# Designs tried in a protein design run: peptides against a protein of PDB entry 3HTU. Part 8

Target 1, 75 residues: chain A of PDB entry 3HTU
Amino acid sequence: RRPEEWGKLIYQWVSRSGQNNSVFTLYELTNGEDTEDEEFHGLDEATLLRALQALQQEHKAEIITVSDGRGVKFF

## One batch from the design tools (peptide; made by RFdiffusion4, then SolubleMPNN)

Design b1_p10_1_s2 (from b1_p10_1, 8 letters changed)
Fold by OpenDDE base, seed 5:
Structure b1_p10_1_s2 (fold): chain B 75 residues (1-75), chain A 10 residues (1-10)
Amino acid sequence: as target 1 above (75 residues)
Amino acid sequence: SLLDKIKEKA
């Protein structure tokens, strides 16, 4: 899958599960309990970042960077 | 926590 395709799958989960306007660390998005049954669970962080950047371009997400790591807010 | 810091920044 292309990063954009991963982004689509991720956002579909966000929308269907009612996680719009929620914030995640990048780690919990792909390694957390809430996404264990999703196709993108276990996705490498580099690919995840590219997927989220695609969503960010569409104004569906905002990648947040702090000193200790990164996260994402979905819209 | 990291999540808290991210949420505060968001």
Scores: peptide ipSAE 0.298, ipTM 0.836, DockQ to the pose 0.926
Fold by OpenDDE base, seed 1:
Structure b1_p10_1_s2 (fold): chain B 75 residues (1-75), chain A 10 residues (1-10)
Amino acid sequence: as target 1 above (75 residues)
Amino acid sequence: SLLDKIKEKA
């Protein structure tokens, strides 16, 4: 899958899961309990980042960088 | 936590 395709799958999950909190660390998105059954679980962080960047271009996500890590906010 | 910092910044 291309990063854009991963982005689509991720955003579909975000939308259909009805998450109350739309902010994630990159780690919990692909390694957390909430996504264990999703195809993108275990996705490498580099590919994840590219997927999220694709979503960011579509204004569907915002990648957040802090001194000790990164996360993402979905819209 | 990292998540808290991210949520605060966002």
Scores: peptide ipSAE 0.278, ipTM 0.825, DockQ to the pose 0.841
Fold by OpenDDE base, seed 3:
Structure b1_p10_1_s2 (fold): chain B 75 residues (1-75), chain A 10 residues (1-10)
Amino acid sequence: as target 1 above (75 residues)
Amino acid sequence: SLLDKIKEKA
């Protein structure tokens, strides 16, 4: 899958899961319990980042970088 | 925590 295709799958999960909290660390998005049944579980972080960057271009996500990690806010 | 820092910036 291309990064844009991964982004679509991730955003579909965000939209359909009814999550109250739309802020994630990159780690919990691909390694957390909440996404264990999703196709993107276990996705490498480099590919994940590119997928999220694609969503960011569409104003569907904002990547947040701090000194000791990264996260994402979905819209 | 890392999550707290991220949520604070969001």
Scores: peptide ipSAE 0.263, ipTM 0.818, DockQ to the pose 0.842
Fold by OpenDDE base, seed 2:
Structure b1_p10_1_s2 (fold): chain B 75 residues (1-75), chain A 10 residues (1-10)
Amino acid sequence: as target 1 above (75 residues)
Amino acid sequence: SLLDKIKEKA
């Protein structure tokens, strides 16, 4: 799958599960309990970041970068 | 803030 395709799957989960406006660390999005049943669980962080960047271009997510890590807010 | 929420979860 291309990053854009992963982004689509991730956002579909966000919409279906009512996680719009929620904030996640990159780790919990792919390794957390809430996404254990999703296809993108276990996705490598590099690919995840590219997927989220694609969503960001569509104004569906905002990637937050701080000195000690990164997270994402979904809209 | 959004940054605070990220830090709280990290």
Scores: peptide ipSAE 0.253, ipTM 0.809, DockQ to the pose 0.212

Design b1_p10_1_s3 (from b1_p10_1, 7 letters changed)
Fold by OpenDDE base, seed 1:
Structure b1_p10_1_s3 (fold): chain B 75 residues (1-75), chain A 10 residues (1-10)
Amino acid sequence: as target 1 above (75 residues)
Amino acid sequence: SLLEKLKEKA
């Protein structure tokens, strides 16, 4: 799968799961309990970042960087 | 936590 294809799968999950909190760390998105059954679980962070960047271009996500890590906010 | 910092910045 291409990064943008992963992005599509991730965003589909975000949408259909009805998450109360739309902010995630990059780690919990691919390694957390909530996504264990998803195809993108275990996805390497480098590919994840590219996927999220694709979503960001579509204004569907915002990658957030703080002093001690990164995360993403979905819209 | 990192998550809380992200939420605050978002």
Scores: peptide ipSAE 0.427, ipTM 0.886, DockQ to the pose 0.838
Fold by OpenDDE base, seed 4:
Structure b1_p10_1_s3 (fold): chain B 75 residues (1-75), chain A 10 residues (1-10)
Amino acid sequence: as target 1 above (75 residues)
Amino acid sequence: SLLEKLKEKA
């Protein structure tokens, strides 16, 4: 899958599960309990980041960077 | 925690 395709799958989960306006660390998004049954569980962080960047271009997500890590807010 | 810091910035 291309990053854009991963982004689509991730956002579909966000929407279906009612997680819009929620914030995740990148780790919990792909390694957390809440996404264990999703196809993107276990996705490498580099590909995840590109997927989220695609969503960010569409104003569906915002990647957040702080001093000790990164996360994402979905809209 | 990292999550709390992210929420504060968001």
Scores: peptide ipSAE 0.473, ipTM 0.898, DockQ to the pose 0.920
Fold by OpenDDE base, seed 5:
Structure b1_p10_1_s3 (fold): chain B 75 residues (1-75), chain A 10 residues (1-10)
Amino acid sequence: as target 1 above (75 residues)
Amino acid sequence: SLLEKLKEKA
């Protein structure tokens, strides 16, 4: 899958599960309990970041960077 | 925590 295809799958989960306006760390998005049944669970962080950047271009997500790491807010 | 810092910044 291309990064934009992963982004589509991730955002579909966000929408279906009612997680719009929620904030995640990158780790919990691909390693957390809430996404264990999703195809993107276990996705490497580099590919995840590219997927989220694709969503960010569509104004569906915002990647947040702080001193301790990164996360994402979905819209 | 990281999550709390993210939520505060968002």
Scores: peptide ipSAE 0.470, ipTM 0.898, DockQ to the pose 0.921
Fold by OpenDDE base, seed 3:
Structure b1_p10_1_s3 (fold): chain B 75 residues (1-75), chain A 10 residues (1-10)
Amino acid sequence: as target 1 above (75 residues)
Amino acid sequence: SLLEKLKEKA
């Protein structure tokens, strides 16, 4: 899958599970319990970042960077 | 925590 395709799958989960306006660390998004049944569970962080960047271009997400790591807010 | 820092920045 292309990063844009991963982004689509991730945002579909966000919308269907009612996680809009929620904040995640990048780790919990792909390794957390809430996404265990999703196809993107276990996705490598580099590919995840590119997927989220695609969503960010569509104003569906905002990647947040702090000293201790990265996260994302979905809209 | 990292999550709290992210929420504060978001």
Scores: peptide ipSAE 0.449, ipTM 0.892, DockQ to the pose 0.885

Design b1_p10_2_s1 (from b1_p10_2, 3 letters changed)
Fold by OpenDDE base, seed 4:
Structure b1_p10_2_s1 (fold): chain B 75 residues (1-75), chain A 10 residues (1-10)
Amino acid sequence: as target 1 above (75 residues)
Amino acid sequence: SLMEKIKEKA
């Protein structure tokens, strides 16, 4: 899958599960308990970041960078 | 924590 396709899958989960306006660390999004059954569970962080960047271009997500890590807010 | 820092910036 291309990053854009991963982004679509991730956002579909966010929308269907009612996680809009929620915030995740990048780690918990792909390694957390809440996404264990999702196809994108275990996705490498580099590909995840590109997927989220695609969503960000569509104003569906905002990548948040802090001094010791990154997260994402979904809209 | 990392999550707290992210939430503060969000």
Scores: peptide ipSAE 0.465, ipTM 0.899, DockQ to the pose 0.952
Fold by OpenDDE base, seed 3:
Structure b1_p10_2_s1 (fold): chain B 75 residues (1-75), chain A 10 residues (1-10)
Amino acid sequence: as target 1 above (75 residues)
Amino acid sequence: SLMEKIKEKA
């Protein structure tokens, strides 16, 4: 899958799962319990970042960088 | 924590 395709899958999960919290660390998005059954579980961080960057261009996500790591806010 | 820092910036 291309990064854009991964982004689509991730956003579909976010928008349809009924999650109340739209903020994730990058780690928990691909390694957390909430996404264990998703195709993107275990996705390498480099590909994940590119997927999220694609969503960011569409104004569907914002990548957040702090000193201790990175996260993402979905819209 | 990392999550707290992210939420603060979000």
Scores: peptide ipSAE 0.458, ipTM 0.897, DockQ to the pose 0.862
Fold by OpenDDE base, seed 1:
Structure b1_p10_2_s1 (fold): chain B 75 residues (1-75), chain A 10 residues (1-10)
Amino acid sequence: as target 1 above (75 residues)
Amino acid sequence: SLMEKIKEKA
């Protein structure tokens, strides 16, 4: 899968799961309990970042960088 | 925590 294809799968999950909080750390998105059954679980962070960047271009996500890590906010 | 920092910046 291409990064943008991963992005589509991730965003589909975010949308259909009805998450109360649309903010995630990058780690919990691919390694957390909530996504264990998803195809993108275990996805390497480099590919994840590219996927999220694709979503960001579509204004569907915002990558957030802080001093000790990164996260993402979905729209 | 990292999550709190991210949420605060979001």
Scores: peptide ipSAE 0.477, ipTM 0.901, DockQ to the pose 0.870
Fold by OpenDDE base, seed 5:
Structure b1_p10_2_s1 (fold): chain B 75 residues (1-75), chain A 10 residues (1-10)
Amino acid sequence: as target 1 above (75 residues)
Amino acid sequence: SLMEKIKEKA
């Protein structure tokens, strides 16, 4: 899958699960309990970041960078 | 925590 295809799958989960306007760390998005059954669970962080950047271009997400790591807010 | 810092910035 291409990054933009992963982005689509991730956002579909966000929408289906009612997580719009929610905030995640990048780690919990791919390693957390809430996404264990999703295809993107276990996705490497580099590919995840590219997927989220694709969503960000569509104004569906905002990547948040702090000193200790990164997260994402979905819209 | 990391999550708190992210939420504060969001």
Scores: peptide ipSAE 0.481, ipTM 0.903, DockQ to the pose 0.954

Design b1_p10_2_s2 (from b1_p10_2, 4 letters changed)
Fold by OpenDDE base, seed 2:
Structure b1_p10_2_s2 (fold): chain B 75 residues (1-75), chain A 10 residues (1-10)
Amino acid sequence: as target 1 above (75 residues)
Amino acid sequence: SLMDKIKEKA
């Protein structure tokens, strides 16, 4: 899958999950319990980042960088 | 925590 295709799958989960919280660390998005049943669970962080960057270009996500890691906010 | 820092910046 291309990063854009992964981004589509991730955003579909976000949109349909009904989660009140829209902020994630990159780790919990691919390694957390909430996404264990999703195809993108276990996705390598490099590919995940590219997928999120594709969503960011579509204004569907914002990648958040802090001193000791990264996260993402979905819209 | 990392999550706290991310939420703070979000």
Scores: peptide ipSAE 0.496, ipTM 0.907, DockQ to the pose 0.880
Fold by OpenDDE base, seed 1:
Structure b1_p10_2_s2 (fold): chain B 75 residues (1-75), chain A 10 residues (1-10)
Amino acid sequence: as target 1 above (75 residues)
Amino acid sequence: SLMDKIKEKA
């Protein structure tokens, strides 16, 4: 899958799961309990980042960088 | 925590 395709799958999950909090660390998105059954679980962070960057171009996500790491906010 | 910092910045 291309990063854009991963982005689509991730955003579909975010939308259909009805998450109250739309902010995630990159780690919990692909390694957390909430996504264990999703195809993108275990996705490498480099590919994840590219996927999220694709979503960011579509104004569907914002990648957040802090001193301790990175996260993402979905819209 | 990392999450707190992310949420604060978001």
Scores: peptide ipSAE 0.495, ipTM 0.907, DockQ to the pose 0.867
Fold by OpenDDE base, seed 4:
Structure b1_p10_2_s2 (fold): chain B 75 residues (1-75), chain A 10 residues (1-10)
Amino acid sequence: as target 1 above (75 residues)
Amino acid sequence: SLMDKIKEKA
C-alpha cells in the first residue's frame, strides 16, 4: 500500500470508532491496544508519518511535533 | 509525558 492508502485506512478507523478530535502519539496509533486488530497495526513509523501527512493535506489530521516526539490529532 | 506535551500543543 502507498502512504495515502494507509492514510485512508487509518482515517476510516478514526471515523468509525469515534476518535475524531482525539490525540495519539505515533507509537500509540500503530502499537497501542486500541488498534491491535487493525491492518495498520505494526506499520513502520516512517510510512505512518507519510500516511498522516497525506491526511494533513486534506485537513483530516494535524501532526504535532514536540521536543521529544510526535503525535497526531484527527479531525 | 510525551502525550501531555502533545495534548498541550494540540
Scores: peptide ipSAE 0.484, ipTM 0.904, DockQ to the pose 0.954
Fold by OpenDDE base, seed 3:
Structure b1_p10_2_s2 (fold): chain B 75 residues (1-75), chain A 10 residues (1-10)
Amino acid sequence: as target 1 above (75 residues)
Amino acid sequence: SLMDKIKEKA
C-alpha cells in the first residue's frame, strides 16, 4: 500500500470509531489496544508518518512534534 | 509523559 492508502485506512478507522479530535502518540496508534483489529496495526513508524503527512495535507490530521517524540491529532 | 506533552501542544 502507498502511504496515502494507509492514511485512508487510518482515517476511516478514526471516523468509524469516533476518534475525531482525538490525540495519539504514533506508537499507540499502531501498537495500542484500540487498533489491534485494524489492518494498520503494526505498521512501521516511517510508513505511518508518511501516511499521516498525507492526511495532514488534507487537513484531516496534525502531526505534533515534541522533544520526546511525536503524536497526531485527527480532525 | 509523552502523551501529556503532546496534548499540551495540541
Scores: peptide ipSAE 0.481, ipTM 0.904, DockQ to the pose 0.951

Design b1_p10_2_s3 (from b1_p10_2, 4 letters changed)
Fold by OpenDDE base, seed 3:
Structure b1_p10_2_s3 (fold): chain B 75 residues (1-75), chain A 10 residues (1-10)
Amino acid sequence: as target 1 above (75 residues)
Amino acid sequence: SLMEKIKEAA
């Protein structure tokens, strides 16, 4: 899958899952319990970042960088 | 925590 395709799958999950909190660390998005049943679970962080960057270009996500790591806010 | 830092920065 291309990063854009991964982004689509991720955003579909965000949209359909009824999440109460749309902010994630990158780690919990691909390694957390909430996404265990999703195709993107276990996705390498490099590919994840590219997927999220694609979503960011579409204004569907905002990548957040702090000193100790990265996260994402979905819109 | 990292999550709190991210949420604060969001």
Scores: peptide ipSAE 0.475, ipTM 0.895, DockQ to the pose 0.835
Fold by OpenDDE base, seed 1:
Structure b1_p10_2_s3 (fold): chain B 75 residues (1-75), chain A 10 residues (1-10)
Amino acid sequence: as target 1 above (75 residues)
Amino acid sequence: SLMEKIKEAA
């Protein structure tokens, strides 16, 4: 799958799951319990980042960088 | 925590 395709799958999950809080660390998206049954569980962080960057270009996500890690906010 | 920092920055 291309990063854009991963992005689509991730965003579909976000939309379907109806998360109360749309902010995630990158780790919990691919390694958390909430996504254990998703195809993108276990996805490497580099590919995840590219997927999220694709979503960011579509104004569907914002990648957040802090001193000790990264996260993402979905819209 | 990292999550709190991210949420605060969001």
Scores: peptide ipSAE 0.488, ipTM 0.898, DockQ to the pose 0.872
Fold by OpenDDE base, seed 4:
Structure b1_p10_2_s3 (fold): chain B 75 residues (1-75), chain A 10 residues (1-10)
Amino acid sequence: as target 1 above (75 residues)
Amino acid sequence: SLMEKIKEAA
């Protein structure tokens, strides 16, 4: 899958699970308990970042960078 | 924590 395709799957989960406007660390998005049954569970962080950047271009997500890591807010 | 920092920055 291309990063854009991963982004679509991730956002579909966000939308269907009713977690719009929620905030995640990048780690819990792909390694957390809440996404264990999702296709994107275990996705490498580099590909995840590209997927989220695609969503960011569509104003569906905002990548947040702090001193000790990164997260994302979904809209 | 990382999560707190992210939420504060959001």
Scores: peptide ipSAE 0.478, ipTM 0.896, DockQ to the pose 0.950
Fold by OpenDDE base, seed 2:
Structure b1_p10_2_s3 (fold): chain B 75 residues (1-75), chain A 10 residues (1-10)
Amino acid sequence: as target 1 above (75 residues)
Amino acid sequence: SLMEKIKEAA
């Protein structure tokens, strides 16, 4: 899958699970309990980041960078 | 925590 395709799957999960306006660490999104049943669970962080960047271009997500890590907010 | 920092920045 291309990054934008992963982004689509991720955002579909966000939408159908009612996670609008939710915030995740990148690790939580792909390794957390809430996404255990999703296709993108276990996705490598590099690909995840590219997927989220694609969503960010569409104003569906915002990647948040802090001093000791990164996360994402979905809209 | 990292999550708290991210949520604060969001």
Scores: peptide ipSAE 0.487, ipTM 0.898, DockQ to the pose 0.956

Design b1_p10_2_s4 (from b1_p10_2 with K3L E7K)
Fold by OpenDDE base, seed 3:
Structure b1_p10_2_s4 (fold): chain B 75 residues (1-75), chain A 10 residues (1-10)
Amino acid sequence: as target 1 above (75 residues)
Amino acid sequence: SLLEKAKEKA
């Protein structure tokens, strides 16, 4: 899958599960309990980041980059 | 952490 395709799957989960406006660490999104049943669970962080960047271009997500970690807010 | 604070704020 292309990063954009992963982004689509991730956002579909966000939308369907009512996680809009939620904030996740990148780890929580791919390794957390809430996404255990999703296809993107276990996705490598590099590919995840590219997927989220695609969503960010569409104004569907905002990547949070701080000195002590990274996360994402979905809209 | 700053990220955790951001999560709390959201």
Scores: peptide ipSAE 0.176, ipTM 0.752, DockQ to the pose 0.432
Fold by OpenDDE base, seed 4:
Structure b1_p10_2_s4 (fold): chain B 75 residues (1-75), chain A 10 residues (1-10)
Amino acid sequence: as target 1 above (75 residues)
Amino acid sequence: SLLEKAKEKA
């Protein structure tokens, strides 16, 4: 899958599960309990970041980069 | 952490 395709799957989960406007660490998305049954569980962080960047271009997400970590907010 | 604060704020 291309990063854009992963982004689509991730956002579909966000929408279906009612997680819009929620903030996640990158680890929670791919390694958390809430996404264990999702296809993107276990996705490498580099590909995840590219997927989220694609969503960010569509104004569906905002990547949060702070001194002590990274996360993402979905809209 | 700043990220945790962001999660709480959102």
Scores: peptide ipSAE 0.180, ipTM 0.754, DockQ to the pose 0.465
Fold by OpenDDE base, seed 5:
Structure b1_p10_2_s4 (fold): chain B 75 residues (1-75), chain A 10 residues (1-10)
Amino acid sequence: as target 1 above (75 residues)
Amino acid sequence: SLLEKAKEKA
């Protein structure tokens, strides 16, 4: 899958689970309990980041980068 | 952390 395809799957999960406007660490998205049954669970962080960047271009997400970690807010 | 604060704010 291409990054944008992963992004689509991720956002579909966010939307269907009613978690718009929620913030996640990158780790939570791919390693968290809430996404254990999702296709993107276990996705490498590098690919995840590219997927989120694709969503960010569509204004569906905002990647948060702080000194103590990275996360993402979905809209 | 700032990230955790962001999570709480959301």
Scores: peptide ipSAE 0.179, ipTM 0.754, DockQ to the pose 0.410
Fold by OpenDDE base, seed 2:
Structure b1_p10_2_s4 (fold): chain B 75 residues (1-75), chain A 10 residues (1-10)
Amino acid sequence: as target 1 above (75 residues)
Amino acid sequence: SLLEKAKEKA
């Protein structure tokens, strides 16, 4: 899958599970309990980041980069 | 962390 395709799957999960407007660490998305049954569970962080960047271009997510970590907010 | 605070605020 391309990063954009991963992004679509991730956002579909966000929408269906009612996680819009929620904030996640990148680790939570791919390694957390809430996504254990999702296809993108276990996705490498590099690909995840590219997927989220694609969503960010569509204004569906905002990547949070601070000195002590990274996360993402979904809209 | 700032990220954790952001999560709690959201």
Scores: peptide ipSAE 0.179, ipTM 0.752, DockQ to the pose 0.378

Design b1_p10_3_s1 (from b1_p10_3, 5 letters changed)
Fold by OpenDDE base, seed 1:
Structure b1_p10_3_s1 (fold): chain B 75 residues (1-75), chain A 10 residues (1-10)
Amino acid sequence: as target 1 above (75 residues)
Amino acid sequence: SLMEEAKKKA
Protein backbone atom coordinates (compact mmCIF):
# COMPACT_ATOMS: atom_id res chain seq x y z
CA ARG B 1 0.00 0.00 0.00
CA ARG B 2 1.06 3.54 -0.69
CA PRO B 3 1.15 6.08 2.13
CA GLU B 4 -1.95 7.72 0.69
CA GLU B 5 -3.77 4.40 0.84
CA TRP B 6 -2.78 3.92 4.46
CA GLY B 7 -4.00 7.43 5.15
CA LYS B 8 -7.36 6.56 3.69
CA LEU B 9 -7.69 3.50 5.91
CA ILE B 10 -6.68 5.44 9.00
CA TYR B 11 -9.09 8.26 8.31
CA GLN B 12 -11.89 5.81 7.61
CA TRP B 13 -11.30 4.25 11.01
CA VAL B 14 -11.29 7.64 12.74
CA SER B 15 -14.52 8.60 11.03
CA ARG B 16 -16.33 5.30 11.56
CA SER B 17 -15.27 4.86 15.18
CA GLY B 18 -16.57 8.27 16.23
CA GLN B 19 -13.74 8.91 18.64
CA ASN B 20 -14.48 11.36 21.43
CA ASN B 21 -11.02 12.87 21.18
CA SER B 22 -9.71 13.48 17.69
CA VAL B 23 -6.12 13.91 18.89
CA PHE B 24 -3.82 10.88 18.94
CA THR B 25 -0.17 10.25 19.47
CA LEU B 26 1.46 8.46 16.57
CA TYR B 27 2.10 5.55 18.91
CA GLU B 28 -1.58 5.24 19.81
CA LEU B 29 -2.60 4.91 16.18
CA THR B 30 -0.36 1.96 15.38
CA ASN B 31 0.27 0.41 18.80
CA GLY B 32 -2.79 1.31 20.83
CA GLU B 33 -5.52 -1.00 22.03
CA ASP B 34 -8.19 0.87 20.09
CA THR B 35 -6.64 -0.04 16.74
CA GLU B 36 -5.52 -3.56 17.61
CA ASP B 37 -7.77 -5.14 14.98
CA GLU B 38 -7.10 -2.59 12.24
CA GLU B 39 -4.96 -3.30 9.20
CA PHE B 40 -2.70 -0.37 10.02
CA HIS B 41 -1.89 -1.66 13.50
CA GLY B 42 1.82 -2.22 13.71
CA LEU B 43 2.56 0.08 10.78
CA ASP B 44 6.05 1.53 10.95
CA GLU B 45 6.22 5.12 12.08
CA ALA B 46 7.93 6.33 8.93
CA THR B 47 5.12 5.07 6.71
CA LEU B 48 2.54 6.31 9.20
CA LEU B 49 4.00 9.78 9.08
CA ARG B 50 3.87 9.81 5.29
CA ALA B 51 0.26 8.65 5.43
CA LEU B 52 -0.64 11.44 7.84
CA GLN B 53 1.19 13.97 5.71
CA ALA B 54 -1.00 12.92 2.81
CA LEU B 55 -4.09 13.50 4.94
CA GLN B 56 -2.68 16.82 6.05
CA GLN B 57 -2.42 17.93 2.44
CA GLU B 58 -6.14 17.19 2.15
CA HIS B 59 -6.84 19.21 5.30
CA LYS B 60 -8.08 16.07 7.05
CA ALA B 61 -5.37 16.04 9.69
CA GLU B 62 -2.82 18.22 11.40
CA ILE B 63 0.44 16.73 12.58
CA ILE B 64 1.48 17.98 16.01
CA THR B 65 5.19 18.17 16.70
CA VAL B 66 6.31 19.00 20.23
CA SER B 67 9.56 18.49 22.06
CA ASP B 68 8.20 15.55 24.05
CA GLY B 69 6.57 13.69 21.16
CA ARG B 70 4.39 13.81 18.08
CA GLY B 71 0.70 13.42 17.44
CA VAL B 72 -2.07 14.14 15.01
CA LYS B 73 -5.42 15.88 15.10
CA PHE B 74 -8.09 14.67 12.72
CA PHE B 75 -10.78 16.86 11.18
CA SER A 1 3.37 16.83 28.88
CA LEU A 2 2.76 19.16 25.99
CA MET A 3 1.32 16.28 24.00
CA GLU A 4 -1.14 15.42 26.75
CA GLU A 5 -2.14 19.05 27.05
CA ALA A 6 -2.74 19.17 23.32
CA LYS A 7 -5.00 16.13 23.59
CA LYS A 8 -6.99 17.73 26.38
CA LYS A 9 -7.58 20.87 24.37
CA ALA A 10 -8.61 18.81 21.35
Scores: peptide ipSAE 0.155, ipTM 0.735, DockQ to the pose 0.493
Fold by OpenDDE base, seed 5:
Structure b1_p10_3_s1 (fold): chain B 75 residues (1-75), chain A 10 residues (1-10)
Amino acid sequence: as target 1 above (75 residues)
Amino acid sequence: SLMEEAKKKA
């Protein structure tokens, strides 16, 4: 899958689970309990980041960077 | 963590 395809799957999960406007760490998205059954669970962080960047271009997400990690807010 | 704080603020 291309990064934008991963992004689509991730955003579909966000939308269908009613978690728009929620914030996740990158770790939570790919390693968290809430996404264990999702295809993108276990996705490498580099690919995840590219997927989220694609969503960010579409104004569906905003990547958050702080001193102790990275996260994302979905809209 | 700062991430948790960011999650709370966002």
Scores: peptide ipSAE 0.158, ipTM 0.739, DockQ to the pose 0.559
Fold by OpenDDE base, seed 3:
Structure b1_p10_3_s1 (fold): chain B 75 residues (1-75), chain A 10 residues (1-10)
Amino acid sequence: as target 1 above (75 residues)
Amino acid sequence: SLMEEAKKKA
């Protein structure tokens, strides 16, 4: 899958599960309990970041960068 | 962590 395709799957989960406006660490998104049943669970962080960057271009997400990590807010 | 604090603020 292309990063954009992963982004689509991730955002579909966000929308379907009512997680809009929620904030996740990148780890939570791909390694957390809430996404265990999703295809993107276990996705490598590099590909995840590219997927989220695609969503960010569409104004569907905002990547949060802090000194000790990264997260994402979905809209 | 800083990330947890960021989540609270967002």
Scores: peptide ipSAE 0.155, ipTM 0.737, DockQ to the pose 0.545
Fold by OpenDDE base, seed 4:
Structure b1_p10_3_s1 (fold): chain B 75 residues (1-75), chain A 10 residues (1-10)
Amino acid sequence: as target 1 above (75 residues)
Amino acid sequence: SLMEEAKKKA
């Protein structure tokens, strides 16, 4: 899958699970209990970041970078 | 952590 395709799957999960406007760490998305049954569980961080960047271009997400980690807010 | 603070602020 291309990063854009991963982004689509991730956002579909966010939308269907009713978690729009929620904030996640990158770790929670791919390693958390809430996404264990999702296809993107276990996705490498580099590909995840590219997927989220694609969503950010569409104004569907905002990547948060802080000194001690990274996260994302979905809209 | 700063990440936790960001989650609360965002």
Scores: peptide ipSAE 0.158, ipTM 0.739, DockQ to the pose 0.592

Design b1_p10_3_s2 (from b1_p10_3, 5 letters changed)
Fold by OpenDDE base, seed 1:
Structure b1_p10_3_s2 (fold): chain B 75 residues (1-75), chain A 10 residues (1-10)
Amino acid sequence: as target 1 above (75 residues)
Amino acid sequence: SLMEKAKEAA
């Protein structure tokens, strides 16, 4: 899958799952309990980042980068 | 962490 395809799958999960919290760390998005049954679980962080960047271009997500970690906010 | 604080505040 291309990064944008992964992004689509991730965003579909976010939208359909009805998550009350729209902010995730990159780790919990691919390694957390909430996504254990998703195709993107276990996705490497580099590919994940590219996927999220694709979503960011579509204004569907905002990548949060701080000195002590990274995350993403979905819209 | 700042990230966790942001998440909790969101």
Scores: peptide ipSAE 0.171, ipTM 0.752, DockQ to the pose 0.388
Fold by OpenDDE base, seed 2:
Structure b1_p10_3_s2 (fold): chain B 75 residues (1-75), chain A 10 residues (1-10)
Amino acid sequence: as target 1 above (75 residues)
Amino acid sequence: SLMEKAKEAA
């Protein structure tokens, strides 16, 4: 899958699970309990980041970068 | 962590 396709799957999960306006660390998205049954669970962080960047371009997500890690807020 | 604080504050 391309990053954009991963982004679509991730956002579909966000929408279906009612996680809009929620904030996740990148680790939580791919390694967390809430996504254990999702196809993107276990996705490498590099690809995840590209997927989220695609969503960010669509104003569906905002990547949060702090000195001690990264996260994402979904809209 | 700062990330957790940011998450909780958001």
Scores: peptide ipSAE 0.175, ipTM 0.754, DockQ to the pose 0.478
Fold by OpenDDE base, seed 3:
Parts: C-alpha cells; structure tokens; sequence
Structure b1_p10_3_s2 (fold): chain B 75 residues (1-75), chain A 10 residues (1-10)
C-alpha cells in the first residue's frame, strides 16, 4: 500500500470508531489495543508518518512533534 | 510528556 492508501484506512477508522478522543500518539495508532483489529496495526512508524503527512496535506490531521515524542490530531 | 498532556486535555 502507498502512504496515501494507509492514510485513508487510518482516517476511516477514526471516522467510524466513534471515539471521543481525536488525539493519539503514533505508538497508540499502530501498537495500541484500540487498533488491534485494524489492518494498519503493526505498521512501521516511517510508513505511518508518511501516511499521516498525506492526511495533513488534506487538512484531515495535524502531526504533533515534541522533543519527547510525536502524535497526531485528527479532524 | 507534553504530548500526553495535550491528549489528556482533549
């Protein structure tokens, strides 16, 4: 899958899951319990980042980069 | 972390 395709799958999950929290660490998206049944579970962080960058260009996500980690806010 | 604080505030 291309990064854009991964981004689509991730955003579909965010949209349909009905979760209250739209902010995630990158680790939670690929290693968390909430995504265990999703195709993108276990995705390498480099590919995940590219997927999120694609979503960011579409204004569907904002990547949060801090000195002690990274996360993402979905819109 | 600052990231976690932001998450908790959401």
Amino acid sequence: as target 1 above (75 residues)
Amino acid sequence: SLMEKAKEAA
Scores: peptide ipSAE 0.174, ipTM 0.756, DockQ to the pose 0.364
Fold by OpenDDE base, seed 5:
Structure b1_p10_3_s2 (fold): chain B 75 residues (1-75), chain A 10 residues (1-10)
Amino acid sequence: as target 1 above (75 residues)
Amino acid sequence: SLMEKAKEAA
């Protein structure tokens, strides 16, 4: 799958699970309990980042970068 | 962590 395709799957989960306007760390998005049954669980962080960047271009997400990590807010 | 603080503040 292309990053854009992963982004679509991730955002579909966000929308269907009612997680819009929620904030996630990149780790919990792919390694957390809430996404254990999702296809993107276990996705490498590099690919995840590219997927989220695609969503960011569509104004569906905002990547958050702090000194000790990164996260994302979905809209 | 700062990320957790960001989550809580958001």
Scores: peptide ipSAE 0.173, ipTM 0.756, DockQ to the pose 0.508

